# Peptides against a protein of PDB entry 8YVU: the designs that were tried, part 209

Target 1, 39 residues: chain A of PDB entry 8YVU
Amino acid sequence: PQLCYILDAILFLYGIVLTLLYCRLKIQVRKAAITSYEK
Target 2, 160 residues: chain B of PDB entry 8YVU
Amino acid sequence: TWLTVLKKEQEFLGVTQILTAMICLCFGTVVCSVLDISHIEGDIFSSFKAGYPFWGAIFFSISGMLSIISERRNATYLVRGSLGANTASSIAGGTGITILIINLKKSLAYIHIHSCQKFFETKCFMASFSTEIVVMMLFLTILGLGSAVSLTICGAGEEL

## One batch from the design tools (peptide; made by RFdiffusion4, then SolubleMPNN)

Design b2_p30_6_s2 (from b2_p30_6, 14 letters changed)
Fold by OpenDDE base, seed 5:
Structure b2_p30_6_s2 (fold): chain B 39 residues (1-39), chain C 160 residues (1-160), chain D 39 residues (1-39), chain A 30 residues (1-30)
Amino acid sequence: as target 1 above (39 residues)
Amino acid sequence: as target 2 above (160 residues)
Amino acid sequence: as target 1 above (39 residues)
Amino acid sequence: LLLQELQEESSLSPEELFEKYVKAELTELE
């Protein structure tokens, strides 16, 4: 049971980090698309 | 283009708030239907006794709905309304986290007092179950608060 | 303990989905960068 | 096929995903 809670915490942290990275990457893709459209 | 990006992010955050609210409401209703919280001795379910799953879910749902409507209609009055609702939801989320932390501490203390080595004891099972539900609700509340705060910042940035 | 395992399963699934989406987005960024460099 | 379904699901707006989720939860409640 204690191992399960530790795993939950690790997976939760991983989910947050991935969400932030995904948001950053999405912004980069959008910026690249805008720059490509202006050229 | 930046405004379109922010709008899509706002819609996603609004949907996340509504989803979080629905999950909290579902947990609240399930706990209230399965357990007679009024007859449970102690403060293990103090967050449920305070009605947090219900009022918290309502606040997050209203905030999420207003955010989505504001994005769709792009009206100045709706943007202000959404900002107000998101601010209220952020405050409610912060209060909810505090209540849940207090409940979690009480539940953990109860488990320690009863030296719950045997999970099959009814009291230990109830305390463990309460702790698990409170932890899940805490995570959901943190997610909801994060979305509400993000929407509030985005809305405030549009008004400036 | 059972709820913890359910939460682990949900978080694990969420992590996998986010990882796949991140990989797809990363490929899109690379393609956009290559297209921008050729212009 | 799973990749296409995942592409279709990922191409759905967050609102459409939410509607699908609500429909799935409602179907589980029935």
Scores: peptide ipSAE 0.277, ipTM 0.768, DockQ to the pose 0.056
Fold by OpenDDE base, seed 3:
Order: sequence, then C-alpha cells, then structure tokens
Structure b2_p30_6_s2 (fold): chain B 39 residues (1-39), chain C 160 residues (1-160), chain D 39 residues (1-39), chain A 30 residues (1-30)
Amino acid sequence: as target 1 above (39 residues)
Amino acid sequence: as target 2 above (160 residues)
Amino acid sequence: as target 1 above (39 residues)
Amino acid sequence: LLLQELQEESSLSPEELFEKYVKAELTELE
C-alpha cells in the first residue's frame, strides 16, 4: 500500500511536468508559426 | 494549423476536466450511498459533508463543457463565457484543495490519536478509507485545476 | 488499497497519452524548424 | 507504417479514442 501511494506521487509529478513541457512546446510552435507567416 | 492544434488541446483539456468532474461525482455518490456520513463520528468526511464532490464536479463539468463548446463554435461570446467558467472552476478547485487538505489532516490526526495498529477496527478502517478517497479527490482536483488554468490561459491568449 | 491501484492505472494512462502528444508536438516543431531552415 | 497508424489513431475523435481504449482495457480484463 505504501508503494502505491509513492507511485501515485511520482505519476502525479510526472503529469504536471509533462503538462508544463507541453505548454512550453505549444508556445514554441506558435512562435515558429507566426515567424513563418511573417516571412 | 496552429489554431486547429490549439482547438484540439482545448478540447482535450475540456474533456479531461469533465472526466475528472465525473469521477469526483461518482466517488461522492458512492461514498454517500454506502456510508451514512451524518452518523460518522469526527470530521474524517468533512469534504463530503461540505458537499465538495457535488459542487466541485458541477463547476468542473460546466467549465469543461463551455470550453468544448467555445472551441467548436469559435464565437467570441462563448470564449468569454468559457474564460469566466474556467476562472470560476479554478477558484472552486483551489477551495476544494483547501477543504481536502483540511480533511486529510483531520483523518491523519484521527489515525494517529487512535494508534490504529489494527486496521480491522471499524473506526480505523473508515479513517483509512477516508484518507484514500480524499487523496484521490485531491489529485483529481489538482488535475481539474490544471486543466481549468490551462484553458483560462488559452482563452486569454485568444482574446489578446 | 485497490482504489490506489485504480488511481495508478488512470495516472499511468494519462502519462502515456501526454507523452505521446508531447512527442508528436516535438516532431512537428522539428519539421517546422527544418522547413524554416530550407527557406 | 507506424507513423501512419499513429496519424490514423490521432485522426480519431477523442471520443472514439476513448471508446477504443475502454474496449482494449475490457478485453485485457477478460
């Protein structure tokens, strides 16, 4: 049971980190698309 | 293409928010149907007594639905409505997290006071079960808050 | 204890889906960067 | 082929993907 809660915490942290990285990547894609449209 | 990607992400976030809300509602209804929370001694189910699973799920569901509708119709008034709903959902999520943390502390304190060496005692089992459910609801609430905040940022970016 | 495992499964699935989406976005960013370099 | 399959899977609506996933999980539980 303790291992399950530890796993939950790790997976939760991983989910948060991935969400933040995904948001950053999305912003980068948007910036690249805007720059490509201005050229 | 970038607008399509953003729309797809908004839809995904909205669906995630609705799903988390539905799971929270299901847990709330199951706990209320199986346990007579009103007769349980202590504050181990304080979040349930406050009706958080119900109103929290409603707020998240409405926010998610509005986000999906806003994305599909691409109407300015719907974007504003979605932004408002997501903001309200974010506030509700923050309040819910606070309530759940308080409930978790009370449940943990109860376990500590009763020195629950034997989980087979009804009181210790209920406190442990409450702790597990509260932790699950806390995770779901954080996920819902994350989705609502993300949708709010996306909506604000569309208005600029 | 059983509920903990269910939560683990949900979080694990969420993590996999997010990872796949992140990889897809990363590939799109790379393709956009290559196209921008060829122009 | 794997990229095309991933593209086809990504062309599915989120609802269809969810349904496919639920079916896959149910099949693993049987």
Scores: peptide ipSAE 0.254, ipTM 0.786, DockQ to the pose 0.061
Fold by OpenDDE base, seed 1:
Structure b2_p30_6_s2 (fold): chain B 39 residues (1-39), chain C 160 residues (1-160), chain D 39 residues (1-39), chain A 30 residues (1-30)
Amino acid sequence: as target 1 above (39 residues)
Amino acid sequence: as target 2 above (160 residues)
Amino acid sequence: as target 1 above (39 residues)
Amino acid sequence: LLLQELQEESSLSPEELFEKYVKAELTELE
């Protein structure tokens, strides 16, 4: 049971980090698209 | 352009593979240090007795390292070496998944046979712990296999 | 205990989906960067 | 400022980003 909670914590942390990275990347794509449209 | 994308993906996949391997090694060493697996009766830790966490992690680590080195040096011979290592790691991962599934079935059967109503019984606790560790190892092995296969496909695409 | 395993499965699936989405987004960012460099 | 730092970090090579990620995870494990 305790190990399951440790795994949950690791997977949760991984999910948060990936979500943050995804959000950053999405913002970059949007900025790149805007810059391409202004040309 | 497409090659540059693949190259960056290869490095990421290689590092993911190394990380997965390191986690597998850490779990293997922790389990071996905390639990005297040799004194545990039954097939609950059959995957550990087979040394899977160790050899599997070594194969994944070597594959990941070769992939990173291949990407950094951009040499044709390193690409071939990485492809070979990733293929070997993919085979090892597939074998590991099979072993872990068998171990998981045995552990679940053990829990069912002993009618573990009292979770605090040492045997039931060990069986549940084993099941959890095997599930974790299974997930890590699937991740490692996925990374190795992806690297193999990328390497094969560069050789064409 | 059973809830923990269900959570692990959900978090694992989430991690896989996020990884795939991240890869797709990374490819899009690279394509956008290349298109910006050709102008 | 955080967005600029995030942009500077995203301008880091994928290798450097990954090294930072691994270092961050290792630091959380310690």
Scores: peptide ipSAE 0.265, ipTM 0.780, DockQ to the pose 0.083; fails the geometry check
Fold by OpenDDE base, seed 4:
Structure b2_p30_6_s2 (fold): chain B 39 residues (1-39), chain C 160 residues (1-160), chain D 39 residues (1-39), chain A 30 residues (1-30)
Amino acid sequence: as target 1 above (39 residues)
Amino acid sequence: as target 2 above (160 residues)
Amino acid sequence: as target 1 above (39 residues)
Amino acid sequence: LLLQELQEESSLSPEELFEKYVKAELTELE
């Protein structure tokens, strides 16, 4: 049971990091799309 | 700009590999320190008996380190070395996954055979603990393999 | 303890989905950058 | 100004960008 909680913590942290990276990438894609439209 | 993005991604993947390797080593060390695997008659810890956490972690660590070094030094010879190491790590990861799956099946079979309704029985506890560790190791190995494969693809793309 | 395993499964699935989405988004950013370079 | 901020953000190392993001999130939580 304790190992499960450790795994949960690692997976949770990984999920947060991936979410942040995904959000950043999504913002970059949006910015690139806007820049492409202004051109 | 593309090279810098790829470089940043390689560093991230390399760090992920090193982290995965370190976690695998930590798990291997903890299991070896807490449990005398040599005295466990069952195949519940077959992956540990095979030394997978150690050699797998070494391969992933070397691959990750080479990837980071290759990215930092931006030298063609290091890129090739990193590609080779990542390929080797990918193969090692695949082998490790296979071993872990076999171990997981054995552990699950043990739990089912002994009808481990009483979690407090030493044998059932050990089998459950083994299963948990193997699942964690499997997850880490999959992550490591994913990073190694990604680095291999990136390295191959640089050679083309 | 059973809830922990369920959480692990959910977090694992979430991690996989996010990784796939991140890869797709990354490919899209790459394609957008290539298209911008060809203009 | 937005272009300058984008250039500044693009010039930051990944670690600096991460630190800036963490600081921004912390500032938003405060």
Scores: peptide ipSAE 0.198, ipTM 0.757, DockQ to the pose 0.057

Design b2_p30_6_s3 (from b2_p30_6, 15 letters changed)
Fold by OpenDDE base, seed 4:
Structure b2_p30_6_s3 (fold): chain B 39 residues (1-39), chain C 160 residues (1-160), chain D 39 residues (1-39), chain A 30 residues (1-30)
Amino acid sequence: as target 1 above (39 residues)
Amino acid sequence: as target 2 above (160 residues)
Amino acid sequence: as target 1 above (39 residues)
Amino acid sequence: LLLLELEEELSLSPEELFERYVKAELEELE
């Protein structure tokens, strides 16, 4: 049971990190699209 | 193309939010159906007594639905509505997290006070069960908050 | 303990979905970068 | 009533609520 909770914590952290990375990547793609449109 | 991708992401986030809300509602209803929270001594289920699973899930569901609708119709008023709903859902999520943390602290205190070394004692079992449910609800709430915040950022980016 | 495993399954699924989305987004960013370099 | 309880929970510092809870539980044990 304790291992399950540890796994939950790890998966949760992973989910948060991935969400943040996804957001950052999305912002980068948006910036790239804007710069391509201005050229 | 990028807008289309963003749209798909918003839809995904909205769906995730709705799913989270539904899961929260399901857990809330199951807990309320199985456990007579009103007869449970102590504040172990304070989050449930406060109705958080219900109102939180409703807010998240509304936010998710509005986000999906806003994305589909691409109307300015819907975007604003979605942004507002996402903001409200984010606030609700934050409040829920706070309540859940308080509940966890209470549960931990209860376990400590009663020296719950024996898991099979009814009170200790209930406290442990409550803790498990609260942790699950906390995770779901954080997921919902994450989705709501993400949608809010996306919506804000479209208005700018 | 059973509830913990259910949560693990949900979090795992979420992690997989996010990873796939991240990969897709990363590919798109790379494609956009390549197209910007060719102009 | 639910809103009042929510306001009461919000108005009370988590620490104060915790102390009250601990006191209440201690009183029940006694």
Scores: peptide ipSAE 0.376, ipTM 0.799, DockQ to the pose 0.009
Fold by OpenDDE base, seed 2:
Structure b2_p30_6_s3 (fold): chain B 39 residues (1-39), chain C 160 residues (1-160), chain D 39 residues (1-39), chain A 30 residues (1-30)
Amino acid sequence: as target 1 above (39 residues)
Amino acid sequence: as target 2 above (160 residues)
Amino acid sequence: as target 1 above (39 residues)
Amino acid sequence: LLLLELEEELSLSPEELFERYVKAELEELE
């Protein structure tokens, strides 16, 4: 049972980190697209 | 092509929010079907008694749907509509988290007061089960809030 | 205990989906960077 | 009634609600 809760916490943290990374990457793609359109 | 990909990504966040809402509803219905919460003594299931799984799931579903609809429309309307929907979802998620934290504290207090060394006692088992469900719901609400905030930040970034 | 395992499965699936999305977005950023370098 | 209870739970500090719950459970144990 304790191992399951630890796994939940790790997976949850991983999900949050991936979501943040995804958002950052999405912003970078948008900025790159805008820069390419202005050229 | 790039705009369609970006729209698909936002749609994915909206779908994730809807999925989170559906999971919350499923948990709410399962808990209501297994346990007669009205007859449970104490406030261990206060979040369920308050109907949080139902109204929270409805709010997240509406917000997710609004986000998806907003993404399918024009960019200017999309940004404003998505920002509004995501803000509403963020507020709903924050409220849900608050309620769940309160319920979690009550459940933990109950376990501590009854010195639940014997998990086979009905009261201790119910408190433990409530704690597990509340934790699961809390994670789901945090996921929903994370998706809503992510969409809000993405929308705000388009307005700047 | 059973609920914990269900949560682990959901979080694991979410992590996989986010990882795939992140990889797709990373590939898009790389393609955009290559296209900008060729111009 | 459910909405009123929700408003009451929202209006009360989590700490106050917790204290009331602890007091109620202690009274049941006596």
Scores: peptide ipSAE 0.390, ipTM 0.804, DockQ to the pose 0.009
Fold by OpenDDE base, seed 5:
Structure b2_p30_6_s3 (fold): chain B 39 residues (1-39), chain C 160 residues (1-160), chain D 39 residues (1-39), chain A 30 residues (1-30)
Amino acid sequence: as target 1 above (39 residues)
Amino acid sequence: as target 2 above (160 residues)
Amino acid sequence: as target 1 above (39 residues)
Amino acid sequence: LLLLELEEELSLSPEELFERYVKAELEELE
């Protein structure tokens, strides 16, 4: 049972990190699209 | 093409938020159906007594729906509305997390006070069950908050 | 204990979905960069 | 009633709520 909770914590942290990375990547894509449109 | 991808991402985040809300609602409903929380002595189920699974689920659902609608219609006014809803949902999520943490602390305190070494004691079993549910709800709330914040940031970035 | 496993399953699924989205976004960024370089 | 309980829960610091809860549980054990 304790191992399950530890796994939950790890998966949760992973989810947060992935969400942040996804947001950063999305912002980069948007910036690239804007730059492409201005050309 | 890029706009379409961004739209899909917003839609995905919205769907995730709705899904999180639905899961929270389902858990709330199941707990309410299995346990008469109103008759349970103590604050072990304080988050449920406060109706957090219900109002939280509603806020997240509304935010998710607005995000999906905003993405589909691509109207400036809808984007603003979605941003507002996501912000509100983020605040609601933060409040929910606070409530859940309080509930978790109470549950843990209860377990500690009663020296719940024997799982078969009814009180200890209920406290343990409550703790498990609260933890699940906490995770779901954090997921919902993450989705709402992500949508908010994405929406804000589009308006700037 | 069962609830913990359900949570693990949900978090795992979420992690997979986010990973797929991240990969798709990364591929899009790469494609955009290649297209920008060819111009 | 729910709103009042929520306000009470929000107005009380988590520590004070915890202390009250502990006291209540101790009284039930006695």
Scores: peptide ipSAE 0.385, ipTM 0.806, DockQ to the pose 0.009
Fold by OpenDDE base, seed 3:
Structure b2_p30_6_s3 (fold): chain B 39 residues (1-39), chain C 160 residues (1-160), chain D 39 residues (1-39), chain A 30 residues (1-30)
Amino acid sequence: as target 1 above (39 residues)
Amino acid sequence: as target 2 above (160 residues)
Amino acid sequence: as target 1 above (39 residues)
Amino acid sequence: LLLLELEEELSLSPEELFERYVKAELEELE
């Protein structure tokens, strides 16, 4: 049972980190698209 | 292509928010059906007494629905409405997290005061169950807040 | 204890979905970078 | 092949992915 809660915490942290990384990548893709449109 | 990708992401975030809301509502209804919270002495279920599962689920559902509608219609007024709803949902989520943390602290304090060595004692079982439900609701609320904030940032980026 | 396992399953699936989305975005960023370099 | 399989899985609507998720979770509960 304690291991399950630890796993939940790890998975939760992983989800937050992935969400942040996804947002960063999305911003990068948008910047790249704008730069390609201006050229 | 980029607009289509952004649209799919907004839809995904909206669906995630609706799902989170539905899960919170389901948990709230199950807890209310199984346990007579009104007759439980103490603050173990303070978050439920405050009606958080209900109003939190409603806010997240409305935010998710507005996000999906905004994405489908691609109207400027709907985007603004979705941004407003997502902001309101984010505030509600933050408030919900605060309430859940307070409830969790009370539940942990209750377990500590009663020296719950025997898990099968009714009071200790209820406190443990409350703690588990509160933790689950906390995770769901954080996920909902994350989706609402993400949608808000995406919507703000489209307006700029 | 059973609720913990349910939460783990939900978080795990969420993590997988986010990872797949992240990989897709990363591939898109790479394709955009290659296209910008060839122009 | 892995990329094609990934494209097929990602071509699924978010609703279909969600349904599969719910089904998988229900199977783990049984």
Scores: peptide ipSAE 0.339, ipTM 0.810, DockQ to the pose 0.058; fails the geometry check

Design b2_p30_6_s4 (from b2_p30_6, 17 letters changed)
Fold by OpenDDE base, seed 4:
Structure b2_p30_6_s4 (fold): chain B 39 residues (1-39), chain C 160 residues (1-160), chain D 39 residues (1-39), chain A 30 residues (1-30)
Amino acid sequence: as target 1 above (39 residues)
Amino acid sequence: as target 2 above (160 residues)
Amino acid sequence: as target 1 above (39 residues)
Amino acid sequence: LLIQELEKELSLSPEELFEEMVKAELTELE
């Protein structure tokens, strides 16, 4: 049971990290799109 | 093409938000049906007593629905409405997270104070169960908030 | 204990979904970069 | 053709994929 909670914490952290990475990547895509539109 | 991708992402986020809201509602209703919270002494279920699962889920559901509708109809007024709803949902989610964290702290404190070595004691069991439910609700709320914030950012980007 | 496993399942699914989205976004960024280079 | 099919599958709207995933998850929960 304690291991389950640890797993939850790890998965939660992973989810947060992935969300942040996704946001960063999305911003990069947007910047790339803007740069492509200006050319 | 990029706008289409963003729209697709918005719909996904909206669906995620609705799903999160529905799960929160389901959990809230299940907890209310299984546990007579009114008879539980203490602040272990303070988040439930505050009705957070209900109003939070409603706000998230509305936000998600508006986001999906806005994406489907491609109307400027709907985009603004979705942005407003997402902002409101984000605020609601933040408030909910705060309430849930407080509840979690109280539940954990209760477990520590009562030295719940005997898991079979009714009070310890209830505290543990409450903690589990609160943790689940907290995770769901964080997910909902994340989706709402993402939708808000997307909507704000469309207005700029 | 059972609730913990349910939470793990939800978080795991969320992680998979985010990973897939991240991969898709990464591919899009790569495609955009290639298109920008051909120009 | 396989690349086009893969592009089509990748061009599957994140929404459609999400809907499929949600459906899959709902099916697993049933």
Scores: peptide ipSAE 0.418, ipTM 0.823, DockQ to the pose 0.073; fails the geometry check
Fold by OpenDDE base, seed 2:
Structure b2_p30_6_s4 (fold): chain B 39 residues (1-39), chain C 160 residues (1-160), chain D 39 residues (1-39), chain A 30 residues (1-30)
Amino acid sequence: as target 1 above (39 residues)
Amino acid sequence: as target 2 above (160 residues)
Amino acid sequence: as target 1 above (39 residues)
Amino acid sequence: LLIQELEKELSLSPEELFEEMVKAELTELE
């Protein structure tokens, strides 16, 4: 049972990190799209 | 196209919010059905007594729906509305997290006070169950908050 | 304890989905960067 | 306009909205 909670914590942290990375990438893609549109 | 992918991403975030909301509602309903929270001694289920699963789920659902609609119609006014809804949902999520943390602390304190070595004691079982549910709700709330904040940032970026 | 496993499953699924989305977005950013470099 | 849009969305059956969301999610999974 304790292992399950540890796994939950790891998966949760992974989810947060991935969400942040996804947001950063999305911002980069948007900036690239804007730059491409201005050209 | 890049626009299609971006739209899908925003829709995905909205769907994630709605899903989180639905899961919160399901948990709230299950807990209310299995446990008579009103008769439970202490504040182990304070988050449920406060109705957090209900109003939190509503806020996340509304935020998710507005985000999906805003993305589909690509209207500036919808973006603003979605931004407002996501902001409200983010605040609600933050409040929910706070409530859940307080509940978790109370549950843990209860477990410590009763020195719950025997899991089969009704009080210890209830405290453990409450802790598990609160942890799950906390994770869901954080997920919902993350999605709402992400959508808010996206909406704010579109207005700039 | 069973609830913990359910949460693990949900978080795991979420992590997989986010990873796939992240990979797709990363590929898109790379493609955009290549296109920008060719211009 | 926002109110009108909200009214439009509210005019959608919750079931239809749910179906659209599920379809959107499924399309994203594909």
Scores: peptide ipSAE 0.386, ipTM 0.820, DockQ to the pose 0.029
Fold by OpenDDE base, seed 1:
Structure b2_p30_6_s4 (fold): chain B 39 residues (1-39), chain C 160 residues (1-160), chain D 39 residues (1-39), chain A 30 residues (1-30)
Amino acid sequence: as target 1 above (39 residues)
Amino acid sequence: as target 2 above (160 residues)
Amino acid sequence: as target 1 above (39 residues)
Amino acid sequence: LLIQELEKELSLSPEELFEEMVKAELTELE
């Protein structure tokens, strides 16, 4: 049972990191789209 | 800017792969140090007896390291080497998943045979613990395979 | 203990979905950069 | 050339390589 909770913690951390990276990438896409529209 | 973003993603994937490999290695080492697998009767720890945590961790670590090196040096020959290493790591991951699934089936069968109503019996506890570890290793292997495949696709895209 | 395993499965699925979305977003960003460079 | 570069990278202590990776990851988080 304790090992299961450790795995949950690792997966949760991984999910948070991926979410942050996804958000950063999404912001970059938006900036690129705005720059393309201004041209 | 795009090349920089792609490089950062490759580096991140490589780091994730290395981290996964290190976790697998740590789990393997801890299990081997705490439990004398050689004295455990049955195939509950068949994946550990096969040395999967060790060779799998080595393959994933090498793949991740090569990916990071390839990204840092930005040389065409390094990209090819990283692609080869990631492909090998992906194959190793697939094999590892197969072994872990077989081990999981055996562990589940063991639990059913012993009708483990009493969790406090040493044999039932060991079988449950083994099942948990195998599941964890399976998840880590799938994550490692996913990272290796992703890096392979990225590397192939750079060669085109 | 069963709840822990269910949580692991959910977190794992979430990780896979996020990885796929991240890959798609990365491809979109690449396409946007190529289009910006051609202008 | 690839083997030579691998040898050069391997000559870096695994600890230093790990430290650099962790630093790179932390820099990306900032």
Scores: peptide ipSAE 0.384, ipTM 0.816, DockQ to the pose 0.029; fails the geometry check
Fold by OpenDDE base, seed 3:
Structure b2_p30_6_s4 (fold): chain B 39 residues (1-39), chain C 160 residues (1-160), chain D 39 residues (1-39), chain A 30 residues (1-30)
Amino acid sequence: as target 1 above (39 residues)
Amino acid sequence: as target 2 above (160 residues)
Amino acid sequence: as target 1 above (39 residues)
Amino acid sequence: LLIQELEKELSLSPEELFEEMVKAELTELE
């Protein structure tokens, strides 16, 4: 049972990191699209 | 540059794979140090008896390291080597998942046969613990496989 | 204890989905970059 | 060449490799 909670913590942290990276990438895509539209 | 972003992602995937491998190895070593698996009755620890945590971790570690090296040096020969290692790691991961599923089924069957009403019984506790460890290893193996496949796709894309 | 395993499953699924979405987004960014370079 | 590169990476202390990994993760957070 304690190991399960440790795994949950690791997976949760991984999920947060991936979410942040995804958001950053999404923002970059949006900026690139806007720049392409202005050209 | 876009290439730099891709390289960073490959490195991240490689690091994730190495980390997963190290965690699997650590779990394997801890289980082997705490439990005399050879004297445990039944097939509850069949994955450990097969040495999966060890060889699986080695394959994932090698694959991850090769992926990182390939990304850093940007050499065609390293890309091929990484692709080969990732493919091998993917196969190993798939085999490991199969072994872990079989082990999980055996553990669950053992729990069912002994009608584990009391968790504090030594046999039931060991079966439950084995199940938990196998589930954790299964998740880690799936993560490792995912990273290896992703790296393989990225490497294949670079060769095209 | 059962809740921990359920949480693990949810977090694991979330991680897989995020990884797939991240890969898709990366492919989109690559396509956008190629299109921008050809212009 | 591959063997030489492997030897070069193996010559890096595990601690240095770990520090580089941590730095890489920190730079991603920034």
Scores: peptide ipSAE 0.365, ipTM 0.808, DockQ to the pose 0.031

